Peptides against a protein of PDB entry 3PUK. Designs and how they scored, part 136

Target 1, 227 residues: chain A of PDB entry 3PUK
Amino acid sequence: ERGLKSVVWRKIKTAVFDDCRKEGEWKIMLLDEFTTKLLSSCCKMTDLLEEGITVIENIYKNREPVRQMKALYFISPTPKSVDCFLRDFGSKSEKKYKAAYIYFTDFCPDSLFNKIKASCSKSIRRCKEINISFIPQESQVYTLDVPDAFYYCYSPDPSNASRKEVVMEAMAEQIVTVCATLDENPGVRYKSKPLDNASKLAQLVEKKLEDYYKIDEKGLIKGKTQS

## One batch from the design tools (peptide; made by RFdiffusion4, then SolubleMPNN)

Design b2_p17_4_s4 (from b2_p17_4, 8 letters changed)
Fold by OpenDDE base, seed 3:
Structure b2_p17_4_s4 (fold): chain B 227 residues (1-227), chain A 17 residues (1-17)
Amino acid sequence: as target 1 above (227 residues)
Amino acid sequence: SLEEQYKKLKEFNEELK
């Protein structure tokens, strides 16, 4: 069995680098906080060089224009990352790069997607969602990127019940992306004590897995079931 | 839905070609 890190790298290589590869062409790659951690967990700088990446830049920082080079944006579908992209290409006179290839780690909300289409469509050569919203730690260990998950899941305040549900849903979605990446439909095990959070999460995961594989059997793209 | 999202994304990428 291949380790989770190698599987994740293979997925990124196929979905991102192979998709936009052009012989003899080098690109600048823009990363956000999450994708920096993601790539750091599953590859080395030498690996990125082999994939045609010459320089890695932080999307949040003020960067000098390199107008002769195309840019590969590997970013999360968040307002912050999208806004930074829009700053790079939103003005005709201030375009930082020659063109953009955009790869989102998860499904991009319609609001953000439409905003990009409306303002920067002429600069975009490719836009895809690859559905990797987790970070591999070890062969069988990963972490989720769900803000304030611990706080809301263990909050004794009943007023947080709605937010807790949202967090649980987000966690379940990311777990399903792991399964999709590994091409596995595992049985879910959990410990219910002292809280019932694990039981609820397990139910959500099981339901989403069922939906995912039903869709996959129909020959549709792999990803979230509720998008 | 996933199906709707795929359709939208596919259409967008075709326009970019």
Scores: peptide ipSAE 0.017, ipTM 0.465, DockQ to the pose 0.466; fails the geometry check
Fold by OpenDDE base, seed 2:
Structure b2_p17_4_s4 (fold): chain B 227 residues (1-227), chain A 17 residues (1-17)
Amino acid sequence: as target 1 above (227 residues)
Amino acid sequence: SLEEQYKKLKEFNEELK
């Protein structure tokens, strides 16, 4: 299988499921909005079962405690998702699960990480960032999880300029995660419009790619590839 | 069941659209 979906699945399998796998151990997996979409796009329930997931739960919903089972949190590093996690483990007397494995889809801000560390460190067996912040749709097509990106990027209102920059940064970061997942350092191409959105985004992506490959685990700087 | 869980996942995904 050569499609983007299969690559993403392979990445998740290696980075998440293989990382926390224990023989004979089943886990409950907690998903948020993004990771629900992500997994639904690249795997089936049977795939998750094979990876030792017995139950999938929505992190935002009230859930019954399953204190004998460990929980795998595959979530976005957002205040909302983190708060839900903290509610599960924040109370010493009312932990919903035996322990937690946390896998963030992207960089977790220090503020959120510190909050987790301060409240639930004893319950956490793993806490990693896997850097997958996109939804695969086709072999080489993906969507980004950036709220209101279209609105802010194409807004002629000067008051939205600051938000536009934030959106561009977020988009660039997510595109870099695609490249990282695919192990590619592409030559960025874009189609110019009257607005410089594509050009700006391309520049941000290139800069972030450079930074990523400079500090990657292998210490290798890859040449430009086709993507 | 796996079927039920899959349905829940799909429903969750739809709710989030």
Scores: peptide ipSAE 0.008, ipTM 0.395, DockQ to the pose 0.020
Fold by OpenDDE base, seed 5:
Structure b2_p17_4_s4 (fold): chain B 227 residues (1-227), chain A 17 residues (1-17)
Amino acid sequence: as target 1 above (227 residues)
Amino acid sequence: SLEEQYKKLKEFNEELK
């Protein structure tokens, strides 16, 4: 397939599975709510088995220790997911797995990263940010995952204005990850709504795209491409 | 879903024991 789902899967395969793959080694994979949806949208369980994943587990659930196996954490950089990870490795007596490979779907704030380093650094073999924070639906359609986005964006209460800005920033970041994944710098198009949320979001996306390509890994600045 | 597939796999593995 040449669609977005295939591109996303290929990125996950190269950035996550190939990065930590060892011949003959099986891992337990820990997922949170977002990454469960993400993988469900672009792969099958058989695909994960081929990548050396024997079992997938929900990071939020209570799990039995499997101390002889390494764990692959593919999670969002949220306090909730990080706290669950810390419970798995924060105490010597509570160590659930042999070691951890951590792959965050987005930028991990320094506060969370420092918390991990302070308590679990010896258990971590790899920690990487892969910048995939969207769900592919169709070949050219994706869904953003920002909690309460609709509520705050369309709230008539002025007291929610600051929260609305935070939500829009998060949405813009996720859209930029799509562009980065596809290696495209699209022109942003939108239809205005009564609250002009689409226009504000478009401006944020354009600004973030410019910033991204100025400092991209390849050092390439691309012109606007087909959106 | 991935969770459903995992559940089926677990059930299958239990049957093989």
Scores: peptide ipSAE 0.006, ipTM 0.375, DockQ to the pose 0.018
Fold by OpenDDE base, seed 1:
Structure b2_p17_4_s4 (fold): chain B 227 residues (1-227), chain A 17 residues (1-17)
Amino acid sequence: as target 1 above (227 residues)
Amino acid sequence: SLEEQYKKLKEFNEELK
């Protein structure tokens, strides 16, 4: 058993592939930079074939239309990825694929969501957030996908304070997705340094965990667990 | 808010059915 990798794969299989699976139907899957890394960390191409994926394409690249096939978009809720999707379905006469299933790795901002709804709703059969914003490295190790995190967290420049907070917020959110994936509400342990970044991050994680479990699908309130 | 986004997403998915 591959620990965290297997858990992540099971989550993706249930939340994405099982959700849109139709017997005998093959789909084209569109990935961005993050989801490419995510899938590569927890599955093989053979696994994707078993889930009904015939071809994997990079959403950022120019692609030839395959109008007879449905597309599965497994992407991050970023302007870049969303814009690429909109290019595929924005014109009624120039749709790249038959229809779209969209699965976001994280919460989609209202601005992006509304933009999709307004322009491409007729082409979309499913739109879901699956809340996986981390990369499993080993059985109990994961990494966060937050660009420039190291730079801002360790910057002594007060002018970077606002950016540091934004980065920490993003990191905390991704840590919460790990907890959600593992179905845990853990107590947080950290090592304090002079900048107290770990303590600040821990507080953000705790707050976000409370919010997440308060509004989860089952409306369940979980107590703290050990992890 | 996350709650509002979740509500909107659910509503959207219901409309797609």
Scores: peptide ipSAE 0.019, ipTM 0.487, DockQ to the pose 0.724

Design b2_p17_5_s1 (from b2_p17_5, 9 letters changed)
Fold by OpenDDE base, seed 1:
Structure b2_p17_5_s1 (fold): chain B 227 residues (1-227), chain A 17 residues (1-17)
Amino acid sequence: as target 1 above (227 residues)
Amino acid sequence: SAEEELEKLEKKMKEYY
């Protein structure tokens, strides 16, 4: 069964590929660490070819210019990925590609967004956020991309308490993106262990879900669903 | 690793063409 994988792929297809697709046009796609894992989890190379992608490349690597082709950047909103993009388009004389379409997997901080606008706005045809910050593994199983989450969540050191809260919040945000992708407002279940980490995370998820659905433009109060 | 997955994808793409 490919339930969650299919939903994620459908969202990427609609939000990214259909948004920038032109008939008969091929693009180079640039991926970072997270988006490589994401696409690998929910599609095949044949699927990407069908969406008009001729070549995929790692954004972190030095690449030869292909000035006649447009580039599709599907990347996380990190300083590292943004800096690599800026190297590709920062100089008028040294543009690696004809133009760029940028799709961020999550909210792009204003600092990074402003940096992009200031340096290479003329080269950008699209810049969107698509809110996919998780990896589907099975039909109903996903993983989160939160670095060092295990270390901070299980650290007995009190000095890590503040960092633990930041990690918990990041995890909760990513879980909410899963719920939004599935159009669900689930009842949260967790296993209690000696540490209250699961309970704290559940509370954060519930709060963020409430906030998300309250702000929804349709003003629809969605009740709790079964997950 | 992500790099290994990218290399696998690149290899599959070359085999397709």
Scores: peptide ipSAE 0.022, ipTM 0.572, DockQ to the pose 0.019
Fold by OpenDDE base, seed 5:
Structure b2_p17_5_s1 (fold): chain B 227 residues (1-227), chain A 17 residues (1-17)
Amino acid sequence: as target 1 above (227 residues)
Amino acid sequence: SAEEELEKLEKKMKEYY
């Protein structure tokens, strides 16, 4: 199928699984809340097995050590997920796995990255950002994962204005990851009623798209695509 | 919930082996 789900799966396969693949090697994959939803939306368990994943584990749960196996962490760059990773490798005596491959779904803040470097650098074989921060639902439909987005965007309380801006920024970033995944630079369309939220979000998306394609390593500025 | 989905995936993997 040529839908968004297939594109997302292909990106994950190339950016994550192919990147750390070794012939005959099985890995344990650690997932958080977002990446569980992401993989559930675009692949089957058989697909993961074909990519050399023997077991999927929840990063938030207590897990038994499997010291002979390497772990693939496919996680969001959040304090919660990073803290769970640090618990797995933070002490030399308490390493749960042989080594770690870390793939973040989005840009990892320097604060979190430095925390990882300071405590677990010797255990990490790979650390990469893959920029997939959305959930594909249908061929042309996706959902965003921004906590409390609806509440802050539609809150009548002026005290929430700063939080609203943060939420909109996060949403815009996730939309840009969709465009990047599809290799598209779409014209942004929106409905303005009843609030200016859609207009503000559209402006943020347009700005981020411009920035993304200007900085793109391919040196190719894509014109606006029909979407 | 994401946790429930993960548990379902884990269960499916166990059934596959």
Scores: peptide ipSAE 0.023, ipTM 0.593, DockQ to the pose 0.019
Fold by OpenDDE base, seed 4:
Structure b2_p17_5_s1 (fold): chain B 227 residues (1-227), chain A 17 residues (1-17)
Amino acid sequence: as target 1 above (227 residues)
Amino acid sequence: SAEEELEKLEKKMKEYY
């Protein structure tokens, strides 16, 4: 059985690198916190070099322009990451790279997408959602990237109930991305706890799995077709 | 090593949060 790390890498290679690969072309890759962890977990820098990435950079940092090179943004669909992208391409004077390929690790909200489209559509060669929202730790082991998940899920404060639901939904979504990555539609099993969080999460996962397998599994492609 | 470079990047990025 192939390790989860290998499966994740293969998916990234196919969905991201192969998708934007041009013979003899090198790119700068911009990463955020999540994608840095993700790539660190499943590949080496040498692997990235083989995929035509010369340099990886932190999207949150101010960077020197490299206007002759195209940029590959492999980022989470968060306001922070998107805002950093917009700073790179939002104005002609601030354009740091020749063009951008954007690959989101999850569904990009329409609000963020529209913001990108409105400000820098001409600079974008491709925008794709690849739906990998987890970090592989070991074979068949992964971690979720849901801020404050533990706090809200186990908070005794009723005022956190709404946030708890949001967090659980986010966790469920990420679990579905694992299943999608592994090409699995598992039956969900859980151990009941006093707060019944496991049951609620299980229900959310089951629902989302059903929804996912009814839609295109290849991910959502947005933006202009590479001409 | 290449892995160390990624780890260093990760560490730096954590500082932004």
Scores: peptide ipSAE 0.019, ipTM 0.535, DockQ to the pose 0.023
Fold by OpenDDE base, seed 2:
Structure b2_p17_5_s1 (fold): chain B 227 residues (1-227), chain A 17 residues (1-17)
Amino acid sequence: as target 1 above (227 residues)
Amino acid sequence: SAEEELEKLEKKMKEYY
């Protein structure tokens, strides 16, 4: 299928499952709120089974140790998710799993990365950022995981201006992940409204796209595509 | 089914927040 869902799934399959695949090995996969939504939007449990995932678990919940199995953490780079991971591996005596593969949905801040490195580096077999921070809804439709985005973007309260910028930045970053996933550098289009939100967001997206393709893995500047 | 389990997990995650 050529839909966004299939593209996202293919990306996850390649970037996550194929990356940590070991013949005959089953893993427990730990998900957070975002990655649960992400996977539910683009795959079935049967697909996960085919990728060597025996069970999926909520990272935020107390879980029984399965010390003989490796864990695949597919999580957002948030303090909450990272803290849960650290609880699983922070103590040498109380490791919940044999080892960890960590795949972040987005850029992991150095502060979080350093925290992980300092506490449980020996337990980590892989740590990678895959840069998928959106939920595919339809073939060409996606949603963003930005809490309270609507409130802050449309708040008339000037006190929310700073937060609005943060939200827009986050949205722009996630949109860029869509473009990266689709291997596209689109022209940005928006509808003008009384508020400048759309224009501001468009500018942020354009800037981030430029930055992304300037420093992409191939070192190639990709021209604008139509999509 | 595995699909049902994902849906259940999603629901639980939504409820958690």
Scores: peptide ipSAE 0.020, ipTM 0.543, DockQ to the pose 0.023; fails the geometry check

Design b2_p17_5_s2 (from b2_p17_5, 11 letters changed)
Fold by OpenDDE base, seed 4:
Structure b2_p17_5_s2 (fold): chain B 227 residues (1-227), chain A 17 residues (1-17)
Amino acid sequence: as target 1 above (227 residues)
Amino acid sequence: DAEKELEKLYEKRKKYY
């Protein structure tokens, strides 16, 4: 029985490491908070070494330049992570690495994409979105990374309604990445009582699944699968 | 290469809008 961790690792290996692999080339890998947790959940340092990663660096830290090496950025498409990337390549004087391979864990917003395009395009060798926005815990368990999700989802305060929607959207997106990783287009089941949160989330997931599989990585439309 | 990569991503993104 293939555990979710192994599936996630295989996805990362295929989508990231195999995609940028060059024979005899070692890369520095830059991780953010999420991808650190993600990789820690599904691989070991030895696995990364086998994939041509010589060292892992935290993107948030002020790192010393290693200008002779290319950098593999495996990061979330957040302003914080992108800003750190931009600092690494935003100017000739600030260029820390030879070139960048960027793999976003999710859809990169246009605003961030445009910033990258405007300032660092010449330094980029790859730029991909791999759609893994969850952390595998065990064979069939994953966790979502949505701040304050619990609070807003269960808050009776109507003033939190807008934030609740944002949180639900984020959760739905991450669930879709799980489905995508598992290559599934499931029917979503939920318990609706006592709150409608589950129903709303289910609807969002279904909608996003539909949108995703209309234009997945392979351009295929996938029908519903049994899960 | 960089321009092509960004363009590919751009085109992919356009499919969602």
Scores: peptide ipSAE 0.156, ipTM 0.788, DockQ to the pose 0.582
Fold by OpenDDE base, seed 3:
Structure b2_p17_5_s2 (fold): chain B 227 residues (1-227), chain A 17 residues (1-17)
Amino acid sequence: as target 1 above (227 residues)
Amino acid sequence: DAEKELEKLYEKRKKYY
């Protein structure tokens, strides 16, 4: 199949499922709000079964222990999701699962990473960051998941300037993950009027693309593509 | 080895971020 959804699924399959797959082994998969939407956009339950996932659970909900099974956490690197993970493995007597494979959808802040390392490192068999922070909608269309982005970007209140910057940064990071997923380093086009939001966002994206492709996974510099 | 796995991630992060 062609399209952005297929590309995203292939990326997840390779980066997550193939990475932790063991023949004959089934895992419980824990999802948060974002990853639930992400997987729903690019796969179906039968696909997950083929990847060795027996059950999908919401990380935010209280769950009964299944101590004989390993858990695959596909989650956002947020305090909320991380705290839920820590509750599952933070206590030796209260471990919900046999072991954890953690895959973050983005860069995990050092504060959260250190918290995980300090409390439940012994339970972790894999910990990786995959750079997918968008939802594919159509073959060439995606949406960003940045709460209150519209409000802060278009707020006339000067007191929101700092928050607007944070939102713009988050949006730019997510756009870069799209480019990374597609293996592209495009030129950025935008409509600058009536507000400078698009221009600011474009500049952030360009800068982040430059930083991202400064050193790729193979240690090479990737030039600009014609897209 | 869980500690080695986390350390590997940490080192990788230093390289790319």
Scores: peptide ipSAE 0.037, ipTM 0.700, DockQ to the pose 0.473
Fold by OpenDDE base, seed 2:
Structure b2_p17_5_s2 (fold): chain B 227 residues (1-227), chain A 17 residues (1-17)
Amino acid sequence: as target 1 above (227 residues)
Amino acid sequence: DAEKELEKLYEKRKKYY
């Protein structure tokens, strides 16, 4: 069994780099905060060079146009990242790159997709969702990227209940991407007391796993695997 | 599905441009 980092890298290599690879072509890769952490956790700069990436740029920063080069956007499907992308391609005069390959780390909401489609669809060569929304830390350890998760999950303030649900749903979605990456449909185990957060999260994960495998591209419902 | 929709759009464009 290979470590989680290697599995993640292999998935990224297959889903992103192999998908958009052109012989002799170099691309500029645009990363956001999450994907910077993600790639840093599972590869080296030399690996990216081998995949045809000449430079890595932060999508949030002002960048000089390189109009002769295509850009690989490996980003989270967030309003912030999408807005930065739109600024790169939303104006003909301000187009920063030759074309865009977009790979989202998770499901892109219809609202964001429609915004992209309406403004700069002609500049896009690829738009895919790779469903990796976690950071591999060790062979069997990962972290989730959900801002303020700790605060809301453990807040004693009842006014935070709604936000807590949103956070838990986001965490559950990210956990499902781990399972998808590992190609597993596990039974979920948790430690309950003193709070029921773990139980709630487990239920959300189970539900989302069921939904995920029902609509799997393979058209096959995968049975439960080892937990 | 966003991916499929945009991919279809791209393929359509390739036929005409």
Scores: peptide ipSAE 0.038, ipTM 0.636, DockQ to the pose 0.086
Fold by OpenDDE base, seed 5:
Structure b2_p17_5_s2 (fold): chain B 227 residues (1-227), chain A 17 residues (1-17)
Amino acid sequence: as target 1 above (227 residues)
Amino acid sequence: DAEKELEKLYEKRKKYY
């Protein structure tokens, strides 16, 4: 059995690299903070070269135009990453690359999607959401990218209640991406604590799993799997 | 072609609502 890292790599290879591969074509790949960590966790530069990536660039940094090459954007659907993409293609004079292949790690909010559609549609060859929002650490361990999760989840301050809910939802979404990547629909179990954080998170995960598999990429409803 | 690509994504996203 292949470890989680291998599964993640296989998913990325299939969903991203195989999807946009063209024989003899090299691409520049643009990464943000999350996807840099993600790829670093599950592949090597040599692997990326084999997939037709000539160079990796940080989307947040100023970059020189390479107008003859197409760009592969593997980024999170955040305002910061999207804004950087828009700067690359927002105007004819500012177009840094020949075209864009965009792969979001998660669902792109309507506001960001509409912004992309309105300004950069002509430059986009592919735009997909691949639903990988976790970082594999080892065979059975992953980490979530939710800033200040601990602070808000365990804050006794009632004023943080709204933010806590946002954090919990974000964590639940990322957990679902793990399940999706592993092709699992687990029955979620938890240990209750005084703050009921585990219970709330479990409920959110269950709900989101249900929603995901109702409308998954294959249009299939997957039954519960023990995990 | 590019417009069609975004439309496909748009239609797919409608399924979430």
Scores: peptide ipSAE 0.040, ipTM 0.706, DockQ to the pose 0.555

